# Peptides against a protein of PDB entry 4DOW, part 21

Target 1, 157 residues: chain A of PDB entry 4DOW
Amino acid sequence: TFSWVGRPLPNRKQFQQMYREICMKINDGSEIHIKVGQFVLIQGEDNKKPYVAKLIELFQNGAEVPPKKCARVQWFVRFLEIPVSKRHLLGRSPPAQEIFWYDCSDWDNKINVETIIGPVQVVALAPEEVIPVDQKSEETLFVKLSWNKKDFAPLPP

## One batch from the design tools (peptide; made by RFdiffusion4, then SolubleMPNN)

Design b1_p11_4_s1 (from b1_p11_4, 5 letters changed)
Fold by OpenDDE base, seed 5:
Structure b1_p11_4_s1 (fold): chain B 157 residues (1-157), chain A 11 residues (1-11)
Amino acid sequence: as target 1 above (157 residues)
Amino acid sequence: APPDMEKLLNP
């Protein structure tokens, strides 16, 4: 179950109410609060790992009947989500914890909040920094580069 | 890490 936390933020969008925070109530009765700017895991396709995204906006879409709780996100991609024919462009074998900033507008960045699995930690690194692979950092994801469906590029300063 | 991106990704 998802519910808004706090009152709507001021906005001028005709059919939307904007929010800063949402509450996820999980099966054991506990609650997880997620805010705009945090990173989340999004439900993937069958037998696929969850997608990774940063929350940009939280809003209720009043244009739908009934209204839906939605989010706009910045997508990341996992290495295995990149076509096999283009993976060689990285020039190295990345660790499983590395993800890439998706620098394209071809993917819809609107999601239903019900597809959110939970929060995840994402850390930005310089290209020369080593990604730690110890047990304590196993659930942490790291980003060094962007991917625009054509090539990899350094993250902008 | 890139300064602006580090702040963006690690507030």
Scores: peptide ipSAE 0.017, ipTM 0.565, DockQ to the pose 0.031
Fold by OpenDDE base, seed 4:
Structure b1_p11_4_s1 (fold): chain B 157 residues (1-157), chain A 11 residues (1-11)
Amino acid sequence: as target 1 above (157 residues)
Amino acid sequence: APPDMEKLLNP
């Protein structure tokens, strides 16, 4: 169950109410609060790892009946989400914790909040920095590069 | 870490 936290933010968009924070109530009754600017895991397909995204906006879409709780996101991609024919462009085998900033506007960046699994920690690194892969950091994802469907590029300094 | 992207990721 998802519910808004706080009052709607000022917004000129018709049929939309924007929020800063949403509350996610999980099965054990506990609550997780997620804010704009945080990173989240999004439900993926069967046998696939969840998608990774950064929350840009939280809004209720009043144009729908019933109204839907939605989010606008910045997508990241996992290495296995990149076409097999282009993976060689990375020039290395990345660790499972590495993700890539998706530098394209071709993907729909709107989601239903019900697809959010939970928050996740994402840390930006320079290309030369080593991604720690140990028990302490298994829950943390790391981003060094962007992917624009054509090539990998260093993150802007 | 890339400073500009760091700000984007962790404002």
Scores: peptide ipSAE 0.017, ipTM 0.570, DockQ to the pose 0.032; fails the geometry check
Fold by OpenDDE base, seed 3:
Structure b1_p11_4_s1 (fold): chain B 157 residues (1-157), chain A 11 residues (1-11)
Amino acid sequence: as target 1 above (157 residues)
Amino acid sequence: APPDMEKLLNP
C-alpha cells in the first residue's frame, strides 16, 4: 500500500499533483518512507533482477482513470542488462555491485509507484576507486560510468 | 567520487 506524505506541491500541470515523499506499507505492517532524490529498486520482469533508479519526481497522474500514483526516474542499468555483444566494451569484468548511469532517452522514465520494491544505496566512484564487494555493505551499489547503448563513458568529474 | 556526479546523485 502506498500513500502520499504531506501536502501536494505547487505545480503548473493541471492533471498532476506533485509530492516530495511517499509512504510504503510493507507486509509486516511497518512503513518505509521514500523521498525524491533517493534510489530505489524497481520490480523486474520475469527472471530478471530488479531495476535500479533514482527518484526524480513523485506525482499523482490525474489524467488517468482512475488516477495513479507515479514517479519519474533516472534509470541505471546492471551489467547483465547490457547486450552480450557489447559487454566487451567495458574492457573488464565488473563486480556484481556495479551499475551504470543510463544515458539514453529511449526508455520510459515514468513508473507506477507500485513497482517500487524498496530503497537501495547507490554510491558514485571514480574509475580508479575499488568497489568493496566483500564488505558489510554488500547491498550497496556503485556507479563509475554511464552507458548510452553504444559505449561506456566516464561520469562527469 | 566525481564531484559533479556526486552532487547529482546526492543533492
Scores: peptide ipSAE 0.017, ipTM 0.565, DockQ to the pose 0.032
Fold by OpenDDE base, seed 1:
Structure b1_p11_4_s1 (fold): chain B 157 residues (1-157), chain A 11 residues (1-11)
Amino acid sequence: as target 1 above (157 residues)
Amino acid sequence: APPDMEKLLNP
């Protein structure tokens, strides 16, 4: 169950109410509050790992009937989401915890909040920094590079 | 971490 936290933020969008925070209620009754700017795991397809995204906006889409709780996100991609034919461009075998900033606007960045699995920690690293290996691959994810469907590039210094 | 990216990730 997802519910808005706090009052709507001022905005001029005709059919949207924007929020800074949403509450995710879990089966055991506990609650997780997720804010704009935090990173989340998004439900993947069958036999695929969850997607990784940064929350950019939280909004209720009043143009739909009934209104939908939505988010706009900045996508990250896992290495295995890169086409097989282009993976060699990285020049190395990345650890499972490495993700890449998706530097494209062609991918729909709107999601239903119901697809959010939960929060995740994402840490930006310089190329020379070593990725700490956790026992749980989803405990902390690390980003060093962007992917623009053509090549990998260093994140801006 | 890259300063510019850190700001983007953690404003």
Scores: peptide ipSAE 0.017, ipTM 0.562, DockQ to the pose 0.032

Design b1_p11_4_s2 (from b1_p11_4, 6 letters changed)
Fold by OpenDDE base, seed 1:
Structure b1_p11_4_s2 (fold): chain B 157 residues (1-157), chain A 11 residues (1-11)
Amino acid sequence: as target 1 above (157 residues)
Amino acid sequence: MAPDMEKLLNP
């Protein structure tokens, strides 16, 4: 289950209450708090790895009945989510822990918080920095480049 | 230098 933490932030939007933090209750009774600005794993489709996103807003959408707990996110993409025909544009075989900043507006960036699996660590690296591959795959994800459906580009310093 | 993720979201 998900519940808001703290008081709503000042907001001018008529049907939205914005929050800084949300609490996830796990089956064992433990709680995980997730804040705006953190990275999360989002439930993917069948037989697909979870999506990766950075939380940019947490809000309750009062325009829906009943009100929904939602988030706005910045999407990242895994290499295997990029069309096969375009993967060669990277010019290398990335490690499994590499993700890419999705620099497009065609994806809906609103999600239901119930799709959040949990937090994940994402580290931004310069192009010349080596990605340290952990024994456990996807313990930490790394981003060097953006993907805009046309080409890869370095993230601005 | 590594990119600043916060600046990318809030330039």
Scores: peptide ipSAE 0.041, ipTM 0.738, DockQ to the pose 0.034
Fold by OpenDDE base, seed 2:
Structure b1_p11_4_s2 (fold): chain B 157 residues (1-157), chain A 11 residues (1-11)
Amino acid sequence: as target 1 above (157 residues)
Amino acid sequence: MAPDMEKLLNP
């Protein structure tokens, strides 16, 4: 169950009510609050690892009937989501904890909040910084580079 | 120095 936290933010979009925070109630009755700017795991395809995204906007889409709770996101991609034929362009074997900023507009950046699994920690690193690899945990993900379907590139400072 | 994720989203 998802519910809005706080009052709607002022916006100019006719059919959208924007929010800063959403509450996710999980099975054990506990609540997780997720805010704009946080990173989340999004339900992937069957038997696939969840997608990783940063929440850019939280909004109720009043253009739909019934209204839906939605989010706009910045996508990240896992190495294994990159086509096999292009993976060599990285020039190294990344740890499982590394993700890449998806620098393309071909993916729809709107999601239903119902696809959110939960929050995840994402840390941006400089190219020279070493990823603290922990094979026992994927609780923290790391990003150094972007991927634009053609090549990898360093993130802007 | 590590990239600023907020700056990346709000250039």
Scores: peptide ipSAE 0.042, ipTM 0.740, DockQ to the pose 0.033
Fold by OpenDDE base, seed 4:
Structure b1_p11_4_s2 (fold): chain B 157 residues (1-157), chain A 11 residues (1-11)
Amino acid sequence: as target 1 above (157 residues)
Amino acid sequence: MAPDMEKLLNP
């Protein structure tokens, strides 16, 4: 169950109410609060790892009946989500913890909040920095580069 | 140039 936290933020969108924070109530009754700007795992396809995204907007879509709780996200992609034919462009075999900033607009960045599995820690690194795979950070994901369906590039400054 | 880590993680 998802519920809004706090009062709606001012906006001029006729059928949308924007929020800063949402509460996710999980099975054991505990609550997880997720805010705009945090990273989350999104339900993926069967037998695939969840998608990774950064929340950039939380809003209720009042144009739908019933109204839907939605989020706008910045997508990240896992290496295995990149086409096999293009993976060689990275020039290395990345650790499983590495993700890439998806620098394309062809993937719809609007999601239903019910697809959110939970928060995840994402750490940005410079290209020359080493990803600490064997450390106490197996749950932490790391981003060094962007992917724009054509090539890998350093993250925008 | 290194990415702006603060901007990425804390918009």
Scores: peptide ipSAE 0.044, ipTM 0.756, DockQ to the pose 0.032
Fold by OpenDDE base, seed 3:
Structure b1_p11_4_s2 (fold): chain B 157 residues (1-157), chain A 11 residues (1-11)
Amino acid sequence: as target 1 above (157 residues)
Amino acid sequence: MAPDMEKLLNP
């Protein structure tokens, strides 16, 4: 279950109430607080790994009946989510921990908070920096580049 | 240096 933490933020959107933080109650009864700006794993489709996203906004959508707890996100893509025919454009075989900033607007960036699995650590690296593999940070994801469905590009410094 | 993700989201 999900519940808002704190009071709604001031905003001018007619049907939306914005928040900074949401509380997830997980299966063991413990609670996890997730804030705007944090990275999360989003439930994937059948036989797919969870999606990776950064939370931009948390809001209740009052235009829906009943109101829905939602988030706006910046998407990241896993290498295996990139079409096979274009993977060669990277010019290397990335480690499993590498993800890419999705630089497209074709993918809806609104999600239901119910699809959030939990938080995840994402670290931005310069292109020349080595992604640590087989270390204690195996669950940490790393981003160096963006993907815009046409090519890879370095992230601005 | 690594990019600032916050700056990327809030240009």
Scores: peptide ipSAE 0.042, ipTM 0.741, DockQ to the pose 0.034

Design b1_p11_4_s3 (from b1_p11_4, 5 letters changed)
Fold by OpenDDE base, seed 1:
Structure b1_p11_4_s3 (fold): chain B 157 residues (1-157), chain A 11 residues (1-11)
Amino acid sequence: as target 1 above (157 residues)
Amino acid sequence: MPPDMEKLLNP
Protein backbone atom coordinates (compact mmCIF):
# COMPACT_ATOMS: atom_id res chain seq x y z
CA THR B 1 0.00 0.00 0.00
CA PHE B 2 1.25 3.44 -0.99
CA SER B 3 0.12 6.75 0.47
CA TRP B 4 1.29 10.32 0.07
CA VAL B 5 3.23 11.96 2.87
CA GLY B 6 2.80 15.66 3.45
CA ARG B 7 0.92 18.28 1.50
CA PRO B 8 1.00 18.66 -2.26
CA LEU B 9 3.78 20.86 -3.57
CA PRO B 10 3.01 23.94 -5.62
CA ASN B 11 3.20 23.13 -9.31
CA ARG B 12 2.07 24.50 -12.65
CA LYS B 13 1.01 21.23 -14.18
CA GLN B 14 -2.68 20.81 -14.68
CA PHE B 15 -4.17 17.52 -13.52
CA GLN B 16 -1.10 16.65 -11.45
CA GLN B 17 -0.50 16.91 -7.72
CA MET B 18 3.18 16.85 -6.82
CA TYR B 19 4.59 15.34 -3.66
CA ARG B 20 7.96 15.11 -1.98
CA GLU B 21 7.51 11.82 -0.19
CA ILE B 22 5.51 8.62 -0.31
CA CYS B 23 4.92 5.95 2.31
CA MET B 24 5.15 2.28 1.46
CA LYS B 25 3.51 -0.15 3.87
CA ILE B 26 4.97 -3.62 3.76
CA ASN B 27 3.58 -6.99 4.84
CA ASP B 28 4.79 -6.89 8.44
CA GLY B 29 3.00 -3.61 8.99
CA SER B 30 6.15 -1.52 8.97
CA GLU B 31 6.42 1.59 6.84
CA ILE B 32 9.15 2.77 4.50
CA HIS B 33 9.24 6.41 3.47
CA ILE B 34 10.71 7.17 0.06
CA LYS B 35 11.57 10.70 -1.06
CA VAL B 36 12.30 12.38 -4.35
CA GLY B 37 16.00 12.02 -5.06
CA GLN B 38 16.32 8.54 -3.61
CA PHE B 39 17.10 5.42 -5.58
CA VAL B 40 14.66 2.56 -5.85
CA LEU B 41 14.32 -0.93 -7.23
CA ILE B 42 11.53 -1.42 -9.75
CA GLN B 43 9.82 -4.75 -10.30
CA GLY B 44 11.39 -6.71 -13.13
CA GLU B 45 10.13 -9.63 -15.13
CA ASP B 46 10.40 -13.25 -14.08
CA ASN B 47 13.98 -14.44 -13.65
CA LYS B 48 15.24 -10.89 -14.12
CA LYS B 49 16.85 -8.63 -11.56
CA PRO B 50 14.86 -5.54 -10.59
CA TYR B 51 15.38 -2.35 -12.52
CA VAL B 52 17.19 0.54 -10.85
CA ALA B 53 15.94 4.11 -10.94
CA LYS B 54 16.33 7.48 -9.27
CA LEU B 55 13.10 9.18 -8.27
CA ILE B 56 12.78 12.57 -9.95
CA GLU B 57 9.12 13.36 -9.31
CA LEU B 58 6.28 11.91 -7.28
CA PHE B 59 2.84 12.86 -8.50
CA GLN B 60 -0.78 11.87 -8.64
CA ASN B 61 -1.99 11.76 -12.22
CA GLY B 62 -5.43 13.30 -12.16
CA ALA B 63 -5.90 12.80 -15.87
CA GLU B 64 -6.51 9.12 -15.23
CA VAL B 65 -9.71 7.69 -13.81
CA PRO B 66 -9.21 6.78 -11.09
CA PRO B 67 -6.18 8.97 -10.34
CA LYS B 68 -2.91 7.07 -10.30
CA LYS B 69 0.05 7.47 -7.98
CA CYS B 70 3.04 7.84 -10.29
CA ALA B 71 6.70 8.69 -10.38
CA ARG B 72 9.07 10.08 -12.96
CA VAL B 73 12.47 8.46 -12.81
CA GLN B 74 15.98 8.55 -14.15
CA TRP B 75 16.72 5.05 -15.35
CA PHE B 76 19.84 3.06 -14.72
CA VAL B 77 20.75 -0.11 -16.54
CA ARG B 78 22.58 -3.18 -15.39
CA PHE B 79 25.37 -4.53 -17.56
CA LEU B 80 23.35 -7.62 -18.38
CA GLU B 81 20.52 -5.40 -19.62
CA ILE B 82 22.81 -4.05 -22.35
CA PRO B 83 22.62 -5.96 -25.64
CA VAL B 84 25.23 -8.70 -25.88
CA SER B 85 26.55 -7.25 -29.12
CA LYS B 86 27.43 -3.97 -27.43
CA ARG B 87 28.84 -5.11 -24.09
CA HIS B 88 32.35 -5.26 -25.50
CA LEU B 89 32.30 -1.47 -25.80
CA LEU B 90 32.93 -1.23 -22.07
CA GLY B 91 36.34 -2.80 -22.54
CA ARG B 92 36.22 -4.60 -19.22
CA SER B 93 34.15 -7.05 -17.21
CA PRO B 94 32.30 -5.02 -14.60
CA PRO B 95 31.41 -6.30 -11.15
CA ALA B 96 27.80 -7.28 -10.61
CA GLN B 97 27.26 -4.17 -8.48
CA GLU B 98 28.02 -1.74 -11.31
CA ILE B 99 25.13 0.03 -13.02
CA PHE B 100 25.07 2.67 -15.72
CA TRP B 101 23.21 5.96 -16.07
CA TYR B 102 20.80 5.55 -18.96
CA ASP B 103 21.36 8.63 -21.10
CA CYS B 104 18.51 8.27 -23.57
CA SER B 105 15.07 9.77 -23.96
CA ASP B 106 13.62 6.93 -25.99
CA TRP B 107 12.14 5.20 -22.95
CA ASP B 108 9.17 6.39 -20.94
CA ASN B 109 10.29 7.57 -17.52
CA LYS B 110 6.86 7.47 -15.88
CA ILE B 111 6.05 4.53 -13.63
CA ASN B 112 3.31 3.48 -11.30
CA VAL B 113 4.53 3.61 -7.71
CA GLU B 114 3.13 0.13 -7.21
CA THR B 115 6.07 -1.19 -9.21
CA ILE B 116 8.50 0.06 -6.56
CA ILE B 117 10.00 -2.80 -4.56
CA GLY B 118 11.94 -0.62 -2.16
CA PRO B 119 14.89 1.71 -1.74
CA VAL B 120 18.44 0.87 -2.76
CA GLN B 121 21.78 2.53 -2.20
CA VAL B 122 23.53 3.90 -5.28
CA VAL B 123 26.95 5.52 -5.05
CA ALA B 124 28.54 7.55 -7.83
CA LEU B 125 32.27 7.02 -8.33
CA ALA B 126 34.95 8.54 -10.49
CA PRO B 127 36.30 6.22 -13.18
CA GLU B 128 39.56 5.75 -11.29
CA GLU B 129 37.84 4.83 -8.04
CA VAL B 130 37.65 1.16 -7.15
CA ILE B 131 34.25 -0.43 -6.70
CA PRO B 132 34.32 -2.08 -3.29
CA VAL B 133 33.12 -5.65 -3.54
CA ASP B 134 32.76 -7.06 -0.07
CA GLN B 135 30.09 -8.74 1.99
CA LYS B 136 29.13 -5.55 3.78
CA SER B 137 28.54 -3.58 0.58
CA GLU B 138 27.11 -6.35 -1.59
CA GLU B 139 23.72 -4.63 -1.68
CA THR B 140 25.16 -1.26 -2.72
CA LEU B 141 25.21 -0.38 -6.40
CA PHE B 142 27.82 1.82 -8.03
CA VAL B 143 27.75 4.03 -11.10
CA LYS B 144 30.75 5.41 -12.99
CA LEU B 145 29.52 5.74 -16.55
CA SER B 146 26.51 6.53 -18.66
CA TRP B 147 25.14 4.42 -21.48
CA ASN B 148 23.41 6.06 -24.46
CA LYS B 149 22.87 2.96 -26.61
CA LYS B 150 25.93 3.94 -28.66
CA ASP B 151 28.78 3.99 -26.19
CA PHE B 152 29.79 4.41 -22.58
CA ALA B 153 30.82 7.82 -21.29
CA PRO B 154 32.01 9.20 -17.97
CA LEU B 155 29.46 10.90 -15.76
CA PRO B 156 29.71 14.67 -15.61
CA PRO B 157 31.68 15.93 -12.58
CA MET A 1 18.74 -0.55 -22.19
CA PRO A 2 16.10 -2.54 -20.39
CA PRO A 3 14.60 -4.81 -23.03
CA ASP A 4 11.17 -5.12 -21.44
CA MET A 5 10.77 -1.60 -20.13
CA GLU A 6 7.70 -0.91 -22.23
CA LYS A 7 5.93 -3.91 -20.77
CA LEU A 8 6.77 -2.77 -17.26
CA LEU A 9 5.55 0.78 -17.77
CA ASN A 10 2.47 -0.10 -19.79
CA PRO A 11 1.33 -3.61 -18.88
Scores: peptide ipSAE 0.035, ipTM 0.623, DockQ to the pose 0.548
Fold by OpenDDE base, seed 5:
Structure b1_p11_4_s3 (fold): chain B 157 residues (1-157), chain A 11 residues (1-11)
Amino acid sequence: as target 1 above (157 residues)
Amino acid sequence: MPPDMEKLLNP
């Protein structure tokens, strides 16, 4: 179950109410609050790892009947989501914790909040920094580069 | 030095 937290922000678009925070209630009755700017895991395809995204906007879409709770996101991609024929362009075998900033506009960046699994920690690193693969950071994801479907590139300063 | 993720979204 998802519910808005706080009052809506000033309306910027017709039929859209903006929010800063949403509450996710899980099966045991506990609550997780997720805010704009946080990173989240989103339900993926069958038997595949969840997608990774950063929340940009939280909004209720009043153009739909009934209204839907939605989010706009910045996508990240896992290495295994990159076509096999392009993976060699990285020039190295990345650790499982590495993800890439998706620098394309071909993917729909609007989601239903009900597809959110939960929050996740994402840390940006310089290209020369080593990704720690210790037990403490097992659930932490790291980003060094962007992917634009053609090549990898350093993140903008 | 790594870029700030907030700055990437909100330049």
Scores: peptide ipSAE 0.019, ipTM 0.621, DockQ to the pose 0.033
Fold by OpenDDE base, seed 2:
Structure b1_p11_4_s3 (fold): chain B 157 residues (1-157), chain A 11 residues (1-11)
Amino acid sequence: as target 1 above (157 residues)
Amino acid sequence: MPPDMEKLLNP
């Protein structure tokens, strides 16, 4: 169950109400608050790891009946989500905790908040920094590079 | 890829 936290933000977009924060109630009855700018796990396909995204905007879509709670996200991709034929371009075998910033014009994608599994920690690293796989939890993800469907590149600023 | 993900998440 998802519910908005706080009042709608000032917005000129017709049929949309924007919010800063949403509350997710999970099975054990506890509540998790998720804000714009945080990273989340999104429900993946069967037997696949969840997708990773950064929340850019939280909004209620009034164009739908009934209105839907939605988000705009910046996508990240896991190494295994990259086409097999392109993986060699990385030039190394990444640890399981490494993800890549999706650097394409379609970065502003919409999702239903119902697809959010929960928050996740994403840490940006410089290319020369080592991913602390032995020291950090498996739940912490690290990003060093972007992926634009053609090649890997340094992270966007 | 995100386009496919969007389609999957918002059919």
Scores: peptide ipSAE 0.037, ipTM 0.635, DockQ to the pose 0.407
Fold by OpenDDE base, seed 4:
Structure b1_p11_4_s3 (fold): chain B 157 residues (1-157), chain A 11 residues (1-11)
Amino acid sequence: as target 1 above (157 residues)
Amino acid sequence: MPPDMEKLLNP
């Protein structure tokens, strides 16, 4: 179950109410609060790892019947989401914790909040920095590069 | 130096 936290933000979009925070109630009755700017895991396809995204906006879409709780996101991609024929462009075998900033506008960046599995920690690193894969922080994901469907590029400082 | 994710979203 998802519920809004706080008052709606001022906006001029018809049939939309914007929020800064949403509450996710899980099966054991506990609650997780997720805010704009945080990173989340999104439900993936069968037998595939969840998608990774950064929350840009949280809003209720009143144009739908019934109204739906939605989010606008910035997508990341996992290495295995990149076509096999282009993976060699990375020039290395990345650890499982590495993700890439998706630098394309061809993907729909609007989601239903019901697809959110939970929050995840994402840390930006310089290309020369080593990803600590042997540490118990296996739950943390790391981003060094962007992917624009043609090549990898360093993230701007 | 690691990039600033905030600047990536708001260039």
Scores: peptide ipSAE 0.020, ipTM 0.627, DockQ to the pose 0.034

Design b1_p11_4_s4 (from b1_p11_4, 5 letters changed)
Fold by OpenDDE base, seed 3:
Structure b1_p11_4_s4 (fold): chain B 157 residues (1-157), chain A 11 residues (1-11)
Amino acid sequence: as target 1 above (157 residues)
Amino acid sequence: EPPDMEKLLNP
């Protein structure tokens, strides 16, 4: 179950009510609050790992019937989501914790909040920085590069 | 220096 936290923000979008925070009630009855700017895991397809995204907007879409709780996101991609034929372009075998900024507009960046599994920690690193691989950091994801379906590129400083 | 994620999202 998802519910808005706080009152809608002022905006000019005709059929949208914008929010800064949403509350996710999980199975054990506890609640997790997620805010704009945080990273989340999004439910993947069958037999696929969850997608990774950063929340940029939280809004209720009043144009839908019934209204839907939605989010706009910046997508990240896992290495295994990149086509096999292009993975060699990275020039290295990345650790499992590495993700890439998806620098394309072909993916719909609007999601239903019901697809959110939960928050995840994402840390941006400089290209020369080493991704730590240990028990304590296994749940943390790291991003160094962008992927635009053609090649990898360093993220701007 | 690592990139500023906020700047990347809000250029």
Scores: peptide ipSAE 0.035, ipTM 0.735, DockQ to the pose 0.034
Fold by OpenDDE base, seed 5:
Structure b1_p11_4_s4 (fold): chain B 157 residues (1-157), chain A 11 residues (1-11)
Amino acid sequence: as target 1 above (157 residues)
Amino acid sequence: EPPDMEKLLNP
């Protein structure tokens, strides 16, 4: 169950009421608050790891019947989501914790909040920095590069 | 120097 937290922001778009925070109620009755700017895991396909995204906007879409609680996101991609034929372009075997900034507009960046599994920690690193792979960081994801369906590139400073 | 993701999303 998802519910809005706080008052809506001033309306900037017709039928879209914006918010800064949403509450996710878990099965045991506990609550997790998720805010704009946080990273989240999104439900993936069957037997696949969840998608990774950063929340950039939370809004209720009143144009739908019934109205839907939605979010706009910046997508990230896991290495295994990159086509097999293009993985060699990275020039190295990345650790499982590495993800890539998806630098394309072909993916719909609107999601239903009900697809959110929960928050996740994502840390940006310089290309020369080593990704720590230890017990403490096993749940943390790291991003160094972008992927634009053609090649990998350093993130802009 | 690592990139600032906030600046990346909100230049």
Scores: peptide ipSAE 0.036, ipTM 0.737, DockQ to the pose 0.033
Fold by OpenDDE base, seed 4:
Structure b1_p11_4_s4 (fold): chain B 157 residues (1-157), chain A 11 residues (1-11)
Amino acid sequence: as target 1 above (157 residues)
Amino acid sequence: EPPDMEKLLNP
């Protein structure tokens, strides 16, 4: 169950109410608060790892009946989501914790908040920095590069 | 230097 935290932000978008924070109530009754700017895991396909995204907007879409709680996101991609024929462009075998900034606009960046599994930690690194793969950082994801469906590129400093 | 994620989202 998802519920808005706080009052809607001032906006002039018809049928949309924007928020800074949403509360996710999980199975054990505990609550997780997720804010704009945080990284989240999004439900993926069966037998696939969840998608990774950064929340850029939280809003209720009043144009739908009933109204839907939605989010706009910046997508990240896992290495295995990149076509096999393009993976060689990376020039290395990345660790499982590495993700890539998806630098394309062909993906719908609007999601239903119900697809959010939970928050995840994402750390940006310089290309030369080593990704720690020990057990202590197993749940942390790291991003060094962007992927634009044509090539990999360093993230701007 | 690591990239600024906030700046990337809001250049």
Scores: peptide ipSAE 0.035, ipTM 0.732, DockQ to the pose 0.034
Fold by OpenDDE base, seed 1:
Structure b1_p11_4_s4 (fold): chain B 157 residues (1-157), chain A 11 residues (1-11)
Amino acid sequence: as target 1 above (157 residues)
Amino acid sequence: EPPDMEKLLNP
């Protein structure tokens, strides 16, 4: 289950109450607090790895009946989510921990918070920096480039 | 220098 933490933030958007933090209760009764700005894993399709996203906004959508707890996100894509015919554009075989900033507006960036699996660590690197692949950081994801469905591009420093 | 994620989101 998900519940808001703290009081609603002042905003000018009708039918929306914005928050900075949400509490996720998991099966063992423990709680995980997730804040705006953190990275999360989003429930994927069957036999697919979870999607990766950065939380931009947390809000209750009062335009829906009943109101829904939602989030706006910045999407990232895994290499294997990129069409096979375009993967060669990277010019290298990336490690499994590499993800890419999705630089397109064709994806809906609003999600229901119940699709959040949990937090994940994402680290931005310069193109010349090596992605560390070791057991200690095996769950950390790294981003160097953006993907805009046409080509890969470095993230600006 | 690594990219600034906050700068990318809030230029």
Scores: peptide ipSAE 0.035, ipTM 0.729, DockQ to the pose 0.033

Design b1_p11_6_s1 (from b1_p11_6 with D11E)
Fold by OpenDDE base, seed 3:
Structure b1_p11_6_s1 (fold): chain B 157 residues (1-157), chain A 11 residues (1-11)
Amino acid sequence: as target 1 above (157 residues)
Amino acid sequence: SAPPVVLPIEE
């Protein structure tokens, strides 16, 4: 289950209540708090790895019936989510931990919070920095570049 | 679902 943490933030949007933090209660009864600005894993299709996203906004959408707890996100893509015909544009074989900032607007950036699996660590690296592949870092994802369906580009500073 | 339903390959 998901519940809001704290009082709604001031905003002018009708039918919307904005929040800074949400509480996710998982099966064993433990609670995980997720805040705006953190990275999360989003449920993917069956037999597929979860999507990666950065939380930009948390809000309850009162315009829907019934009201829905939602998030606005910045999407990331895994290398295998990029079309086969365009993967060569990277010019290298990335490690499994590398993801890419999705720089397109064709993906809806609004999600239901119930699709959130949990938090994940994402670290931005300079192009020359080496991605660690040891067991300690296998849980961490790394981003160096953006992908806009046409080419890869350096991340903005 | 916000991302595309069909991905290039299974992950």
Scores: peptide ipSAE 0.022, ipTM 0.613, DockQ to the pose 0.189
Fold by OpenDDE base, seed 4:
Structure b1_p11_6_s1 (fold): chain B 157 residues (1-157), chain A 11 residues (1-11)
Amino acid sequence: as target 1 above (157 residues)
Amino acid sequence: SAPPVVLPIEE
């Protein structure tokens, strides 16, 4: 169950109400609050790891009946989501915790909030910084580079 | 809405 937190933010979009924060109620009754700017895991297909995204906007789409709770996101990609023929361009074998900023517009960046599994920690690192891969940090993801379907590049500002 | 369904197989 998802519910808005706080009052709608001022906006000029005709059929949208924007919010800063949403509350996710889990099966055990506990609540998780997720804000714009945080990172989330999005439900993937069977036997596939969830997608990773950064929340850019939270909004209710009033054009739909009934209104839908939605989010606009910046996508990240896992190494194994990159075509096999292009993986060699990285020049190294990344740890499982490394993800890449998806620098393309071919993916729809609007999602239903119901697809959100939960929050996740994403840390930006310089290329020379070591990604810690241990039991203590196994839940943290790290990003050093972007991927634009052609090559890897330094992170955008 | 989400990423395309057709993706490389996770190995």
Scores: peptide ipSAE 0.022, ipTM 0.621, DockQ to the pose 0.174
Fold by OpenDDE base, seed 1:
Structure b1_p11_6_s1 (fold): chain B 157 residues (1-157), chain A 11 residues (1-11)
Amino acid sequence: as target 1 above (157 residues)
Amino acid sequence: SAPPVVLPIEE
């Protein structure tokens, strides 16, 4: 169950109400609050790992009947989501914790909030920084580069 | 679905 937290933000978009935060109620009755700017796991396809995304906007889409709770996201891709024929362009074997900023507009960046599994920690690193592999960071994902379907590039600072 | 439905095979 998802519910808005706080008052709608001022906006000029018709049929949309913007929010900063959403409450996710999980099975045990506890609540997880997720805010714009945080990273989340999005339900993947069958037998696939969840997608990784950064929340850019949270909004209720009043143009739909009934209104839908939606999010605008910045997508990330896992290395194994990159086509096999392109993986060599990285020039290294990345750790499982590494993800890449998806720098393309061909993916729809609108999602239903119901597809959100939960929050995840994503840390941006400089190219020379080492990705920690210890148990304390095993749940953290790391991003150094972007992927634009043609090549890898350094993250914009 | 926002991302492509067909993805490369995961390990």
Scores: peptide ipSAE 0.022, ipTM 0.624, DockQ to the pose 0.180
Fold by OpenDDE base, seed 2:
Parts: sequence; structure tokens; C-alpha cells
Structure b1_p11_6_s1 (fold): chain B 157 residues (1-157), chain A 11 residues (1-11)
Amino acid sequence: as target 1 above (157 residues)
Amino acid sequence: SAPPVVLPIEE
């Protein structure tokens, strides 16, 4: 169950009410608050790892019937989501915790919030920084580069 | 979901 936190933000978009924060209530009754700017795991296909995304906007879409709670996201991709024929372009074997900023517009960046599994920690690193893979950071994902379906590039601003 | 329907299989 998802519910908005706080009042709608002022905006000029017809049929859209924007928010800063959403609350998801999980099975045990506990609540998790997720804000714009945070990273989340999105439900993947069957037997696939969840997708990784950064929340850019949270909004209720009144153009749909019934209105839908939605988010606009910046997608990230896991190394194993990159086509096999292109993986060699990285020039190294990345750790499992590394993800890549998806720098393409061919993916729809609007999601239903019901596809959100939960929050995840994503840390941006400079190319020279080492990804720490220890027990303390096993749940943290790291991003150094972008992927534009053709090649890897420095992380965009 | 928003990503492509067909994705590479994890290896």
C-alpha cells in the first residue's frame, strides 16, 4: 500500500499533483518513506533481479482513470543487463555491486509506484575510487560510468 | 515495466 506524505507541491501541470515523499506500508505493518532523489529497486521480470532507479518526480496522474500514483525515474542498469556482445567494452570485470547510469531515452521513465520494492543505497564514485565489497556494504550499489547502448562513458552530472 | 521487455539473461 502506497500513500502520499505531505501536501502537493505547487506546479502548473494539468492533471498532475506532485509530491516530495511517499509512504509504502509493507506486510509486517511497518512503513518505509521514500523521497524524491532517493534510489529504489523496481520489480523486474520473473526470475530477474530488480531494476535500479533514482526517483526524479513523484506525482499522481489524474489523466488516468482511475488516478495513478506514479514516479518519473532515472534508470540504472546492471552489468548483466547489458548485451553480451557489448560487455567487453567495459574493459574489466565489474563487481556485482556496480551499476551504470542509463543514458538513453528509449526506456519509458514513468513507473507506477506499486512496482517499487523498496529503497536501495547507491553511491557515485570517481573512476579512481575502489568499490568496497565487504560485509558492511554488501547491499550498497556503486556507479562510476554511464551506458548509452553503444559505449561506456564518464558519469553524467 | 519501463525497461525493454527482452533483456539479456544473467550469466
Scores: peptide ipSAE 0.022, ipTM 0.622, DockQ to the pose 0.173

